# Ledger of designs, part 16: peptides against a protein of PDB entry 8OXM

Target 1, 371 residues: chain A of PDB entry 8OXM
Amino acid sequence: FKAEFRLAGGVNLPKIIDCVGSDGKERRQLVKGRDDLRQDAVMQQVFQMCNTLLQRNTETRKRKLTICTYKVVPLSQRSGVLEWCTGTVPIGEFLVNNEDGAHKRYRPNDFSAFQCQKKMMEVQKKSFEEKYEVFMDVCQNFQPVFRYFCMEKFLDPAIWFEKRLAYTRSVATSSIVGYILGLGDRHVQNILINEQSAELVHIDLGVAFEQGKILPTPETVPFRLTRDIVDGMGITGVEGVFRRCCEKTMEVMRNSQETLLTIVEVLLYDPLFDWTMNPLKALYLQQRPEDETELHPTLNADDQECKRNLSDIDQSFNKVAERVLMRLQEKLKGVEEGTVLSVGGQVNLLIQQAIDPKNLSRLFPGWKAWV

## One batch from the design tools (peptide; aimed at target 1 D185 T217 F364)

Design b1_p11_5_s3 (made by RFdiffusion4, then SolubleMPNN; from b1_p11_5, 7 letters changed)
Fold by OpenDDE base, seed 4:
Structure b1_p11_5_s3 (fold): chain B 371 residues (1-371), chain A 11 residues (1-11)
Amino acid sequence: as target 1 above (371 residues)
Amino acid sequence: DLEAQYARFFS
């Protein structure tokens, strides 16, 4: 280990450390001391399995459809080590950094990211109609700029085109795999983009198996396909390459139903893997600026032995796990809203749901659905 | 112990 460390940004102040391996190679690592990395580690294993399925299929292999993975080593329930994704940047940092974000650089007369957030927070407790109207106003005055990522990073036109395709394929693969696993929407800081490959790396996988639907502000999209995410695909948007890559990914997932169900079943019943949403986690994910003042953690752990009968907890857990498995089976059969859809029909429905301004306007404002 | 090697970084 080197003596020096750097802080990564964020509430938990993760430490970036440099380590020399037994092979004499220097490796950068991210050390987290306040996070449970077990879910991240499990989800990386599931992604590796999905990648194996995608590599076995000729159509997905030819398209190089993969979900990017990183190494995670949980050390305890609150600590672990991650591979530092060297040469990646959070899409949120590129897009909406206060100093030099792409929106500020390319659209200096648009609303600031702060103005957009403020407007959407003001309507957070309002009707869906009022949220939609304000979201449309925000979107009109905050135009997408993520096309400029590939244009800035890849100056050669042939390389630029190839990298834009790599990005589009990465979004497609992660969107469909993310839908199958119920990852839901993803905060813009929890999606990294590789500055060399243009592929996405999804980090902080704390929401899975549709647990985002039971948040205080429920998720309304199957995956993040916001205007900037689409803008990064270039002029074709969700049509052509993205749609075809989604369809081919979905085809592999549906054809691998038995394998996926078996693996997810094992994970859902693993006593070491807490995938369930708890109230504290829900509050952490959807913290409001107004609520920061009262959460003095008077963790007076008064040991009130609420002897909740272990039997009732286990029965409630089993019913949640069964519902997750049933919904996963439905997804893998193409059952949407009680109707069996073709791969193309299912992918089309998911794309429409993900880009619908009505769905986007209902998302938690902290997750910046206008970006 | 791997945890012990990293313990100094959790403080």
Scores: peptide ipSAE 0.113, ipTM 0.782, DockQ to the pose 0.032
OpenDDE base, seeds 1, 2, 3, 5: peptide ipSAE 0.109, 0.000, 0.000, 0.005; ipTM 0.786, 0.371, 0.371, 0.323

Design b1_p11_5_s4 (made by RFdiffusion4, then SolubleMPNN; from b1_p11_5, 6 letters changed)
Fold by OpenDDE base, seed 2:
Structure b1_p11_5_s4 (fold): chain B 371 residues (1-371), chain A 11 residues (1-11)
Amino acid sequence: as target 1 above (371 residues)
Amino acid sequence: DLEAQYARYFS
């Protein structure tokens, strides 16, 4: 390891360290403190299994449908080392950076990211109707610009088209697999884009198995399919390539039901894998300052070992695990809202739920549903 | 109660 480190941004101030491998190559690593990387490590293993299923199927293999994965080495319950995703940027940094974000550059007469955030925070405790009205006003005055990512990075038209296709496939694959696994907390800082491949890298996998729906402000969308995410697909939006890639991914997931249920069952009952939502985690997720730049003093989460009475916990835990498995089985059968859907019907419903302004307006403001 | 929150969501 080099003797020097850099701080990454963010509330936890992760340390960027450079190491020289036995191969003589320099590699960057992110050392997170005060964060449990075990959940990220487990979810990366599940993504690798999903990638194996997708590579075995001829139709998904031909489309190069994969979820981007990174290396995670958990060191303790509160520390670990991540592979630095070299050549990636948070989609939020590209879109809504305060100084040089794409919205400010391409739409200087629209509302600022700060104005949008402020308007949505002012209505956070209001009715769903008031939230919807303000969300629609914000959306009208904050138009999508993510199409410019590929246009800035890829000047050759043939390369540009290929990279836009790679992006669209990456969004489709991660959206469907993320939905099956109940992946939450998909805010604009938890989704990186690779500047060379245009593929997405999902980070901070601490909200899985629909645990986002038990947050104080419940998650109301199956995955992130906001206006900028759609704009990055180009003129066809969610139609054509995206929809077909979602359908082909869903076909593979549904046809792999037994394998996916078995894997998730083993994980849900693993005593080392704490996937459950707790009140402190819920507060941490929905009290995060949206601007990573403000050094809020880390509340010492004192280790109040909730001396959960062992016997009543095991029964409640088992019932929750059983409900998660039942809901996973329903998704893999195409059961939505008590109705059995075809793959095309299920994918269509999920797309409609993800793009519905009524669902988007109900999200926590820190999720930035207008981006 | 976490169980009551889960029960409301998965019921």
Scores: peptide ipSAE 0.016, ipTM 0.571, DockQ to the pose 0.043
OpenDDE base, seeds 1, 3, 4, 5: peptide ipSAE 0.015, 0.008, 0.005, 0.000; ipTM 0.594, 0.482, 0.348, 0.334; seeds 1, 4 fail the geometry check

Design b1_p11_6 (made by RFdiffusion4)
Pose (drawn by RFdiffusion4):
Structure b1_p11_6 (pose): chain A 334 residues (1-279, 317-371), chain P 11 residues (1-11)
Amino acid sequence: FKAEFRLAGGVNLPKIIDCVGSDGKERRQLVKGRDDLRQDAVMQQVFQMCNTLLQRNTETRKRKLTICTYKVVPLSQRSGVLEWCTGTVPIGEFLVNNEDGAHKRYRPNDFSAFQCQKKMMEVQKKSFEEKYEVFMDVCQNFQPVFRYFCMEKFLDPAIWFEKRLAYTRSVATSSIVGYILGLGDRHVQNILINEQSAELVHIDLGVAFEQGKILPTPETVPFRLTRDIVDGMGITGVEGVFRRCCEKTMEVMRNSQETLLTIVEVLLYDPLFDWTMNPFNKVAERVLMRLQEKLKGVEEGTVLSVGGQVNLLIQQAIDPKNLSRLFPGWKAWV
Amino acid sequence: AETIEEERLAA
């Protein structure tokens, strides 16, 4: 074990440690004290199940739809450990870096990130109309730059297109699974982009199962489909590879709702922390019902096809009206 | 809940 450890930041102060194994290769682990990783363990298990189901299905096997997973080992009710992701860089560090940010490097005439943050802080005390107007003004003077990422990393057109296609597929699959699982904490620091495979990886998973509505600022989108992600998917945008991959993933999930419910039914017997406190779990049953409704496409008794559900999700995600009400720290304009 | 939002702003 290494004698030094680093802080990753945050109120809970997670610890980062390095361990040297028998082969001598250093491996980085993140011990997360005062937090419950049992929900993250369930998230990783369902991620692995979805990846296996996508691999089993011939339609998705050809499309090589995969979900990037990292091992999470719970150690107690209030602590645990997880595998650190290597070879990845934060999206916000690449895009909105103060020093060498992509938006500053490519578009110096556009508004800086500090100006946008100041405007968002000044407008949170305003009404809906002023928030919508400021958001539209910010979007008018802030063009997406993320499309140049692979352009700056993959000079060869074949490798560049391969990495762009893998990025688009990974974004579609991750967005579908996050909508199904109700993942809401999807700001720039929770998503890491690989420098080689260019596949997005979700690292935080701190809050899910429709917990953004509980937060003071409700999450009005099921997944992150901001202007930067759409521009980085290519000229075609959401139409094309993203829509088809979303449809395929939704079909696979409709075909495997039995396995998904079997995986998620680990609750109601060993409830995790933050629940059933302050004296057939209530919230667990509620989230199971919500997941079943999402999987069957019933909702309030209405039937919805896979294509219609995908189109509705795209419309909700790219709607500026929903993006205006989001938390300013979520970086909806980014 | 407020702590999560404070962390986002601290970012």

Design b1_p11_6_s1 (made by RFdiffusion4, then SolubleMPNN; from b1_p11_6, 4 letters changed)
Fold by OpenDDE base, seed 5:
Order: sequence, then C-alpha cells, then structure tokens
Structure b1_p11_6_s1 (fold): chain B 371 residues (1-371), chain A 11 residues (1-11)
Amino acid sequence: as target 1 above (371 residues)
Amino acid sequence: AETILKELLAS
C-alpha cells in the first residue's frame, strides 16, 4: 500500500488508496468505513450470474449484452474495500458539475442544475399535479446534452458510432437486469460511465428487491431512463437498438426463471445479507445533501433496544421475502398489473413507465429526474 | 451463497 490516500468526496469520506499487488500491478481501491458493502458484494455476484446467462444465449452474446461489475470485499457491516472503477466518471459529474458540466457548457441559457433542484424542492410536499407542472417547466428549460459525451470522447465517426451503440446496449442490459432485481436509488452519482467503453457501471446497490418503493418518497420508475439517458442513445432514442436489446435481455431473464428464483431465494434467506430497508437507511438516502462537502453528523445509532419480539420480526421478514419472490416470479412470467404480457409488451410497458413525466415528477428531488 | 451460485451456474 502507498502511504498516501485521497478522499473521494461524499458524506462518508471514502479513502482512495493505491496498492501494488503481488503481480506487481498497481490497483486503486476505495475504502468505505461507514457503509455495509455486503449488499454491493451480493448484488455483484447476481450481476455476474446474469452476465453468464446473457453469454450463454446466442442473441445476447452477439450483441455483447453485459452488466458491468466491480470487485467488492466486505470487511464488516460498516467497512469494506471496493475496486475503484478506473476510467469511469459519474454521469452526474459529466452532466451537472457546477464548474464544467455539459449542461452549462452546451446549454448556458437553460436553468442551472441548482435552479432545477430548487424548483423541485419547493414543490416536494405539494400535490402530484403541482409536481408535474413544475417538472415540465424544469424539463422545458433544461434540455438534454448527454449526446455530447460520446462526441467529446470519441472523435473518429466509426468509433463514435460503435461507442454510442455500446452505451445503448449497456443502458438496455442494466435497465432490464435492474428491473428484474428491483434496483433502486439510481441517481446520477450512482451511475458511472466508462470513458473508454461508453458502458455504464451501476454502484451503491443497497436498494434492491423494490425496497425503493418503501422509501418516504417512493420510487415510481422501473429504472433510470431520463431525458439525458435517452439523449446518449442518439436520434433513435428508446427505439430500435435500445428496445431490441431490452427485449433480448428480458427473453434471457424469463427463460432463466428457475435459476433466477432459486438464486434470489437463497439470497433473501441468507442471514448475512440484510436487503431490507430500515428507517435509518431510508432517512439517510432521502436526506443526503447534494453537496458532497458537508459532513452530516453521524446520527448516533443509540442502542434504542426496540425489543420488538424476535418472533414478530422474523414473521414480518418472511412475509416480505415471500412477497419479493412472488413479485420476481411475476416479472419473470411477464405478469404486470395482473396481466400476462409478451416480452415486447412487457418491455414496452417498462419503457413507458420509465419515461412518463408523471412518474418522473413524483421522484425524490435528489434523484434528479430532469437529468 | 457463492458456492450455491457457482453450482447453479455450472448446471
């Protein structure tokens, strides 16, 4: 290990450390000292399995459909080591960085990211109608710019086209896999883009199995398919490549139902895997200041022994686990709102739900649904 | 978990 470390920012001030492996290779690692990384580690294993299923299928293999993974070594319930995603940037840093964000560079007359956030925070406790109206005003005055990522990074037209295709495939694969697993908290800092491959890396996988729906502000979209995410696909948007890659990914997931159910069942009942949303975690996720610089005081988890009878906790847990498994089985059968859909019908419904400005306007302002 | 996952993927 090198004697020096860097801070990665954020509330927990994770430490970036450089280490030389026994193979003589230098590796950058992120050390988190306050987060449970077991959830991330387990979800990375699930992603590796989804990748194995996608590589076995000829149609998904030909399209190179993969979800990007990173190494996680959990050390305790409060500490672990992450592989640093070298050559990646948060999509939020590229899009809405205060100094040199793409929105400011390409759309200097639009609302600032701060103005958009402020407007949405002002209506956070208002009606769904008022949220929708303000969201539409924000969207009109904050036009998407993510098309410029590939244009800036890939100057050769043939490479640019290939990378835009890789991006679109990565969004499709991660969106469908993320929907099946019920991934939440897909804000712009939890999605990295690889500057060389144009593929997405999803980080901070602590909201899974639709636990985002039980947040104080429930999640209303199946995955992030916001205007900038769509703009990065180019002129075809969600049509053509994206839709076809979603359908092919969904076909593989549905055809792998038994494997996926068995895997998720083992994980849901693993006593070392705390996937359930707790009130403190819910508060932490939706009270995060957007400014990475302010050290929020650690809520002392005072040992308020809420001696809820162990029996009532176990019964409540089992009922939640059973509900998660039932909902996963429905998704893998194409059951949406009590109706059995074809792969194309299910993918279409999910796309429509994800792009619906009524659903997007209801999200927590820190999710930045206008980006 | 990890061992069971490897077995299920090997089948």
Scores: peptide ipSAE 0.010, ipTM 0.530, DockQ to the pose 0.020
OpenDDE base, seeds 1, 2, 3, 4: peptide ipSAE 0.000, 0.005, 0.006, 0.000; ipTM 0.424, 0.448, 0.455, 0.414

Design b1_p11_6_s2 (made by RFdiffusion4, then SolubleMPNN; from b1_p11_6, 5 letters changed)
Fold by OpenDDE base, seed 5:
Structure b1_p11_6_s2 (fold): chain B 371 residues (1-371), chain A 11 residues (1-11)
Amino acid sequence: as target 1 above (371 residues)
Amino acid sequence: AEDILNELLAS
């Protein structure tokens, strides 16, 4: 370990530590001291498995459909070591950084990221109709720019085209697998982009199995497919490559139903894997200041022994686990809203739900649905 | 968990 560390920003001030391995290779590591990294570790194992399923299938293997994974070493319920995603940047940092964000550079006459956020915060407690109207005004005055990521990073036209294709495939794969696993909290800081591969790295996997739907502001989209995410695909948007890669990923997931159910069942009943949303976690996720600089005071987890009878907790847990498994089975059968859909029908429904401005306008403002 | 995952991935 080097004696020096850097701060990575954020509320918990994670420490970036440079380590020399026994192999003589320098590795950057992120040390989190307040987060349960067991959830991330388990979800990385699930992603590795989804990658194995995708590599076994000829159509997904030919398309190089993979979810980018990172190493997680949980040390305790409050501490662990993450592999630092070297050569990645948060999509939020590229798009909406206050100093040199792509929106400010390419669209200087649009609303600032702060103006957009302020407008959406002002309507946060308003009707869905008022939220929709303000969201549409924000969207009109905050036009997507994520196409410029590949244009800035890949100057050769052939490389640029290949990287835009890699990006589109990465979005498709992570969107479908993320939907199957019920991944939430897909805000712009929880999605990194690799500056060399143009592939996405999803981090902070603590909201899984549709637990985002039980947040104080429920999640209303199956995955992040916002205007900038779509703009990064280029002129075809969600059509062509993205849709086909979603369909091929969904085909593999549906054909792997037994394997996926068995694994998720083992994980849901693992006493070391706390996937359930608790009220403190819910408050923390939706009270995060967007400004990385303000140390929110540690809510002293005073030991309020809410002695809920252990039996009532276990019965409530089992009912939630059973509901998660049933919903996973429905997704893998193509059951949406009580109707059995084809792969193409299911993927189409998910795309429509993810791009619907009515769904996007209902999200928590910190999710930045206009980005 | 990990052993069961590896066994299911080996099948």
Scores: peptide ipSAE 0.008, ipTM 0.546, DockQ to the pose 0.020
OpenDDE base, seeds 1, 2, 3, 4: peptide ipSAE 0.000, 0.000, 0.000, 0.000; ipTM 0.404, 0.429, 0.427, 0.409

Design b1_p11_6_s3 (made by RFdiffusion4, then SolubleMPNN; from b1_p11_6, 4 letters changed)
Fold by OpenDDE base, seed 4:
Structure b1_p11_6_s3 (fold): chain B 371 residues (1-371), chain A 11 residues (1-11)
Amino acid sequence: as target 1 above (371 residues)
Amino acid sequence: AESIVEELLAS
């Protein structure tokens, strides 16, 4: 390890370190503290399995459908080492960085990211109707700009076109795989884009198996398909390449039902894998900007082994795991709201749910559904 | 690994 480190942004102040391997190669690592990387590690294994399934199918292999993975080494319940995604940038940083974000550069007369957030926070406790109206006003005055990412990075038109397709395929694959695994909405800081490949890397996989629906402000979308995410696809938006790649990914997932269920079952019942939503994690994920100042690290979670009757905890856990497996089975059968859908019907429903301004307006304002 | 991470997190 080199003695020098860089801070990566974020509440947990992750440290970027350079490591020399036994092979003499320098590798960047991200050291996270106060974060359980076991969930990230497990989800990377599931993504690798999904990639294996996608590579076996001729249609998905020809389209190079893959979810990007990174190496995770959990060291404790509160620390670990991630492979640093060199040559990636958070979509949120590119779009809404305070100094030189793409929205400010390309749309200087639009609302600032701060104004948008403020407006949506003011209505956070209001009716769904009021949230929708304010969200529509925000969206009207905060127009998408993510098309410019590929235009800035890829000056050759043929390369630009291929990279825009790679991006669109990456969004499609991650959206459908993310839906199957119940990753839900992904904060824009937790979506990295590779500046060379235009593929997405999803980081901080702390919400899985639809646990985002148990949050104080529940998720209302199956995956992040916000206006900027769509704008990066170019003029066709969700139509054409994206839709076809979603359908082909969903087809592979549905045809791999037994494999997916078996693997997820093993993971859900792994006593070392805490995927359940807890109140502290929920608070962390939906922290208000006002609460950033006073969370003194003095939550000594005393190991009060509340010997809550092991029987009642285990029974509650098992019932949650069973419900997750049942819902996963439904998704893989194309059961949506009690109706069996075709792959095209299911993908269409998911796309419509993900882009619906009514659903987006109901999301936690901290997750910036207008971006 | 853990000790290096602890030192890095403590720094």
Scores: peptide ipSAE 0.014, ipTM 0.490, DockQ to the pose 0.041
OpenDDE base, seeds 1, 2, 3, 5: peptide ipSAE 0.012, 0.014, 0.013, 0.005; ipTM 0.481, 0.498, 0.496, 0.473; seed 2 fails the geometry check

Design b1_p11_6_s4 (made by RFdiffusion4, then SolubleMPNN; from b1_p11_6, 5 letters changed)
Fold by OpenDDE base, seed 3:
Structure b1_p11_6_s4 (fold): chain B 371 residues (1-371), chain A 11 residues (1-11)
Amino acid sequence: as target 1 above (371 residues)
Amino acid sequence: GETILQELLDA
C-alpha cells in the first residue's frame, strides 16, 4: 500500500488508497468505514451469476447484455474495501450538481434542482392528487438533458451512436435484473455512469427483495426509468432497443427460474446476510431535514427488550423470507397482479409502471423522480 | 494486510 490516502468526501469519509499488486500494477481501492458492505458483496455475486446466465444465451451475448459489477471485500460488519470505479460519475453529479450540472448549463431558465426539491418537499405530507399536480408543474419547468452526456463525451458520430446503444442496453439489463431481485433505493447518487463505456454501475445495494415497499414512503416503481434516464436513450426513448433488450433479459431470467430461486433461497436463509429492513435503516434512508432537530439520543432504550423470544423473531423472519421467495417465483413465471403475462406483456407493464407520473409523484422527494 | 487496513479505518 502507498502511505498516502485521499478522502472521497461524503458523510462516512471513505478513503481512496493506492496499492501496488505483486504484479507491479497500481490499483485504486475505496475503504468504507461505518458501512455494512456484506449486502453489496452478496448482491454483486448475484449479479455475476445473472451475467453468467446472460452470457450463455446467444441472443443476450450478441447484444452484450451485462450488469456492471465491482469488487467488494467486506472486512467487518461496519467496514470493507470496494473497487474504486475509476472513470465513473454519479448521474446526479452530472445532471444536478449545484454549480455546473447539465440542467443548469442546458436549461438555465428552468427551475433549479433546489426549487424542484423544495416544491416536492412542501407537498410530501399532502394528498396523492396534490403531489401529482406539483410533480407535473416541476416536470414542465425541469426538462430532461441527459442526451447531452453522450454528446459531450463522444464527439465522433459513430462512437456516439455505439455508446448510446451501450447505455440503452445497460439500462435495460440492470432494470430487469434489478426488478427480479427487487432492488430499491435507485436515487441519482446510487447510479454511476462510466464516462468511457456509457454503461451504468449500480451501487449501494442495501435495499433488495422489495424492501423498498416497506419504507415509510413506499417505492412505487420497479426501477428508475425517469425522464433523464429515457432522454439518454435518444429519440426512440423506451421503444425499440430498450424494450427489446428488456424482453431478451426477462426471457433469460424466466428460463433460469430454478437456478435463480435456488441462489436466492440460500441467501435469504444465510444467518450472516441481513437483508431485512430495520426501523433505523428506514429512518436513515428517508430522513427529513426537519427531523434532524428532534433526534434526541434516546439510545437509553433499555437492553431489556432484546429478550424477545428468539422463536417469535425466527417465525416472523421465515414468513418474510417465504413471501420474498413466492414473489420472486411469481415474477419469474410472469405473474403480475394475479395474471400470467407473456415476456412482452410483463416488460410492457413494468415500463408503464416505471414511467407513470402518478407512481413517480408518490416517491420520497430524496429519490428525485423529476430527474 | 489486515493491520494496515484496520489502521486506515481507525485513522
Scores: peptide ipSAE 0.008, ipTM 0.444, DockQ to the pose 0.033
OpenDDE base, seeds 1, 2, 4, 5: peptide ipSAE 0.006, 0.007, 0.007, 0.006; ipTM 0.415, 0.437, 0.416, 0.518

Design b1_p11_7 (made by RFdiffusion4)
Pose (drawn by RFdiffusion4):
Structure b1_p11_7 (pose): chain A 334 residues (1-279, 317-371), chain P 11 residues (1-11)
Amino acid sequence: FKAEFRLAGGVNLPKIIDCVGSDGKERRQLVKGRDDLRQDAVMQQVFQMCNTLLQRNTETRKRKLTICTYKVVPLSQRSGVLEWCTGTVPIGEFLVNNEDGAHKRYRPNDFSAFQCQKKMMEVQKKSFEEKYEVFMDVCQNFQPVFRYFCMEKFLDPAIWFEKRLAYTRSVATSSIVGYILGLGDRHVQNILINEQSAELVHIDLGVAFEQGKILPTPETVPFRLTRDIVDGMGITGVEGVFRRCCEKTMEVMRNSQETLLTIVEVLLYDPLFDWTMNPFNKVAERVLMRLQEKLKGVEEGTVLSVGGQVNLLIQQAIDPKNLSRLFPGWKAWV
Amino acid sequence: SLHFGPLQKLE
């Protein structure tokens, strides 16, 4: 074990450690004290199940739809450890970096990130109309730059297109799975982009199962489909590869709702922390019902096809009205 | 740099 450890930031102060194995290769681990990783363990297990199901299905096997997973090992009710992701860079560090940010490098005339943050802080005390107007003004003077990422990393057109296609597929699959699982904490620091495979990886998974509505600022979108992601998917935008991949993933999930419910039914017997406190779990049953409704496409008794559900999700995600009410720190304009 | 957890709870 290495004698030094680093802090990853945050109120809980997670610890980063390095271990040297028998082969001598250093491996980085993140021990997360005062936090419950059992929910993250369930998230990783369902991620692996979805990846296996996508691999089994011939339709998705050809499209090579995969979900990037990292091992999470719970150690106690209030602690655990997880595998650190190597060879990845944060999206916000690439895009909105103060020093060498992509938006500043490409579009110096556009508004800086500090100006946008100041405007968002000043407008949080305003009403809906002023928030919508400021958001539209900010979007008018802040064009997406993320499309140049592979352009700056993959000079060969074949490799560049391969990486762009893998990025689009990974974004579609992750967005579908996050909507199904109700993942809400999807700001720039929770998503890591690989420098080689260009596949997005979700690392935080801190809150899910429709927990953004519980937060003071509700999460009005099911997944992150901001202007930067859509521009980086290509000229075609959401139409094309993203829509088809979302439909395929939704079909696979409808075909495997039995396996998904079997995986998620680990609850109601060993409830995790932050639940059943202050004295057939109530919130566990409620989230199981919500997941079942999402999977069956019933909701309030209404039937919805896979294509219609995908179109509705796209419309909700790209709607500026929903993006205006989001948390300013979520970087909806970014 | 990275920060873990909901941003609203970090503020």

Design b1_p11_7_s1 (made by RFdiffusion4, then SolubleMPNN; from b1_p11_7, 6 letters changed)
Fold by OpenDDE base, seed 1:
Structure b1_p11_7_s1 (fold): chain B 371 residues (1-371), chain A 11 residues (1-11)
Amino acid sequence: as target 1 above (371 residues)
Amino acid sequence: MLVFGPLEDNL
């Protein structure tokens, strides 16, 4: 290991370390403390299995459908090491950086990201109608620019076209796999884009199995398919390549139902894993920047040993795992709102739900659903 | 910057 480390920023202050392997290759790693990386590790294993299924199928293999994965090594219940996603940038950094973000560069007369966030924060406790109206005003005055990512990075037209297709395929694959696993919407900083491949890397997988629906502001979309995400696909948007890649991904996932259920079952019954959303984690995921001044959690870990009988904890845990497996099975059967849908019908419903401005306007404003 | 969760955008 090199003697120096860098801070990645953020509340947990993860440490960026560089190590030289016995192969002479330098490898950057992220050491995260005060966080449980077991969920990230589990999700990466499931993604690797989904990739194996996608590579076995001729139609998905020909389309190069894959979800990007990285290594996660939990070291304890509160620490671990992650592979650094080298050559990636957060889509939020590219789009909405205050200094040089693509929105500021390409749309200097539009609302700033701050103005959009402020407007949406002002209506956060208002009616759905008021949220929708303000969201539509924000959308009118904040036009998508993510098409410029591929234009800036890939100057050759043939490479540009290939990379835009790679992006569209990566969004489609990650959206459908993410929906099956209940990842939901994703903060713009938790979606990385590879600057060489244009593929997406989803990081911080600490909200899965529809846990986003039980947040203080419930999630209303099956996956992130916001206007900039769609803009990056180019003129066809959600139609053509994206839709077909979603359908082919969903087809492979549905046809592999038993395999996916068995794997998720083994991972859900890992006694090392707590699938419960910690209420403090749920609050923290939707805190306002302005509210941080007063909640010093005096971690008075008063060990209120809730001597909940080990039996009641185990029974509550098993009932959570069973509900997750049931919902996973419903999705893999194409059961949506009590109706069995075809692959095309299910994919269509999910796309419509993900792009609906009524659903987007109801999301937590900190996740920037207008981006 | 790897943002784990919604960090405070330092607004």
Scores: peptide ipSAE 0.006, ipTM 0.440, DockQ to the pose 0.353
OpenDDE base, seeds 2, 3, 4, 5: peptide ipSAE 0.000, 0.000, 0.005, 0.000; ipTM 0.352, 0.389, 0.429, 0.334; seed 4 fails the geometry check

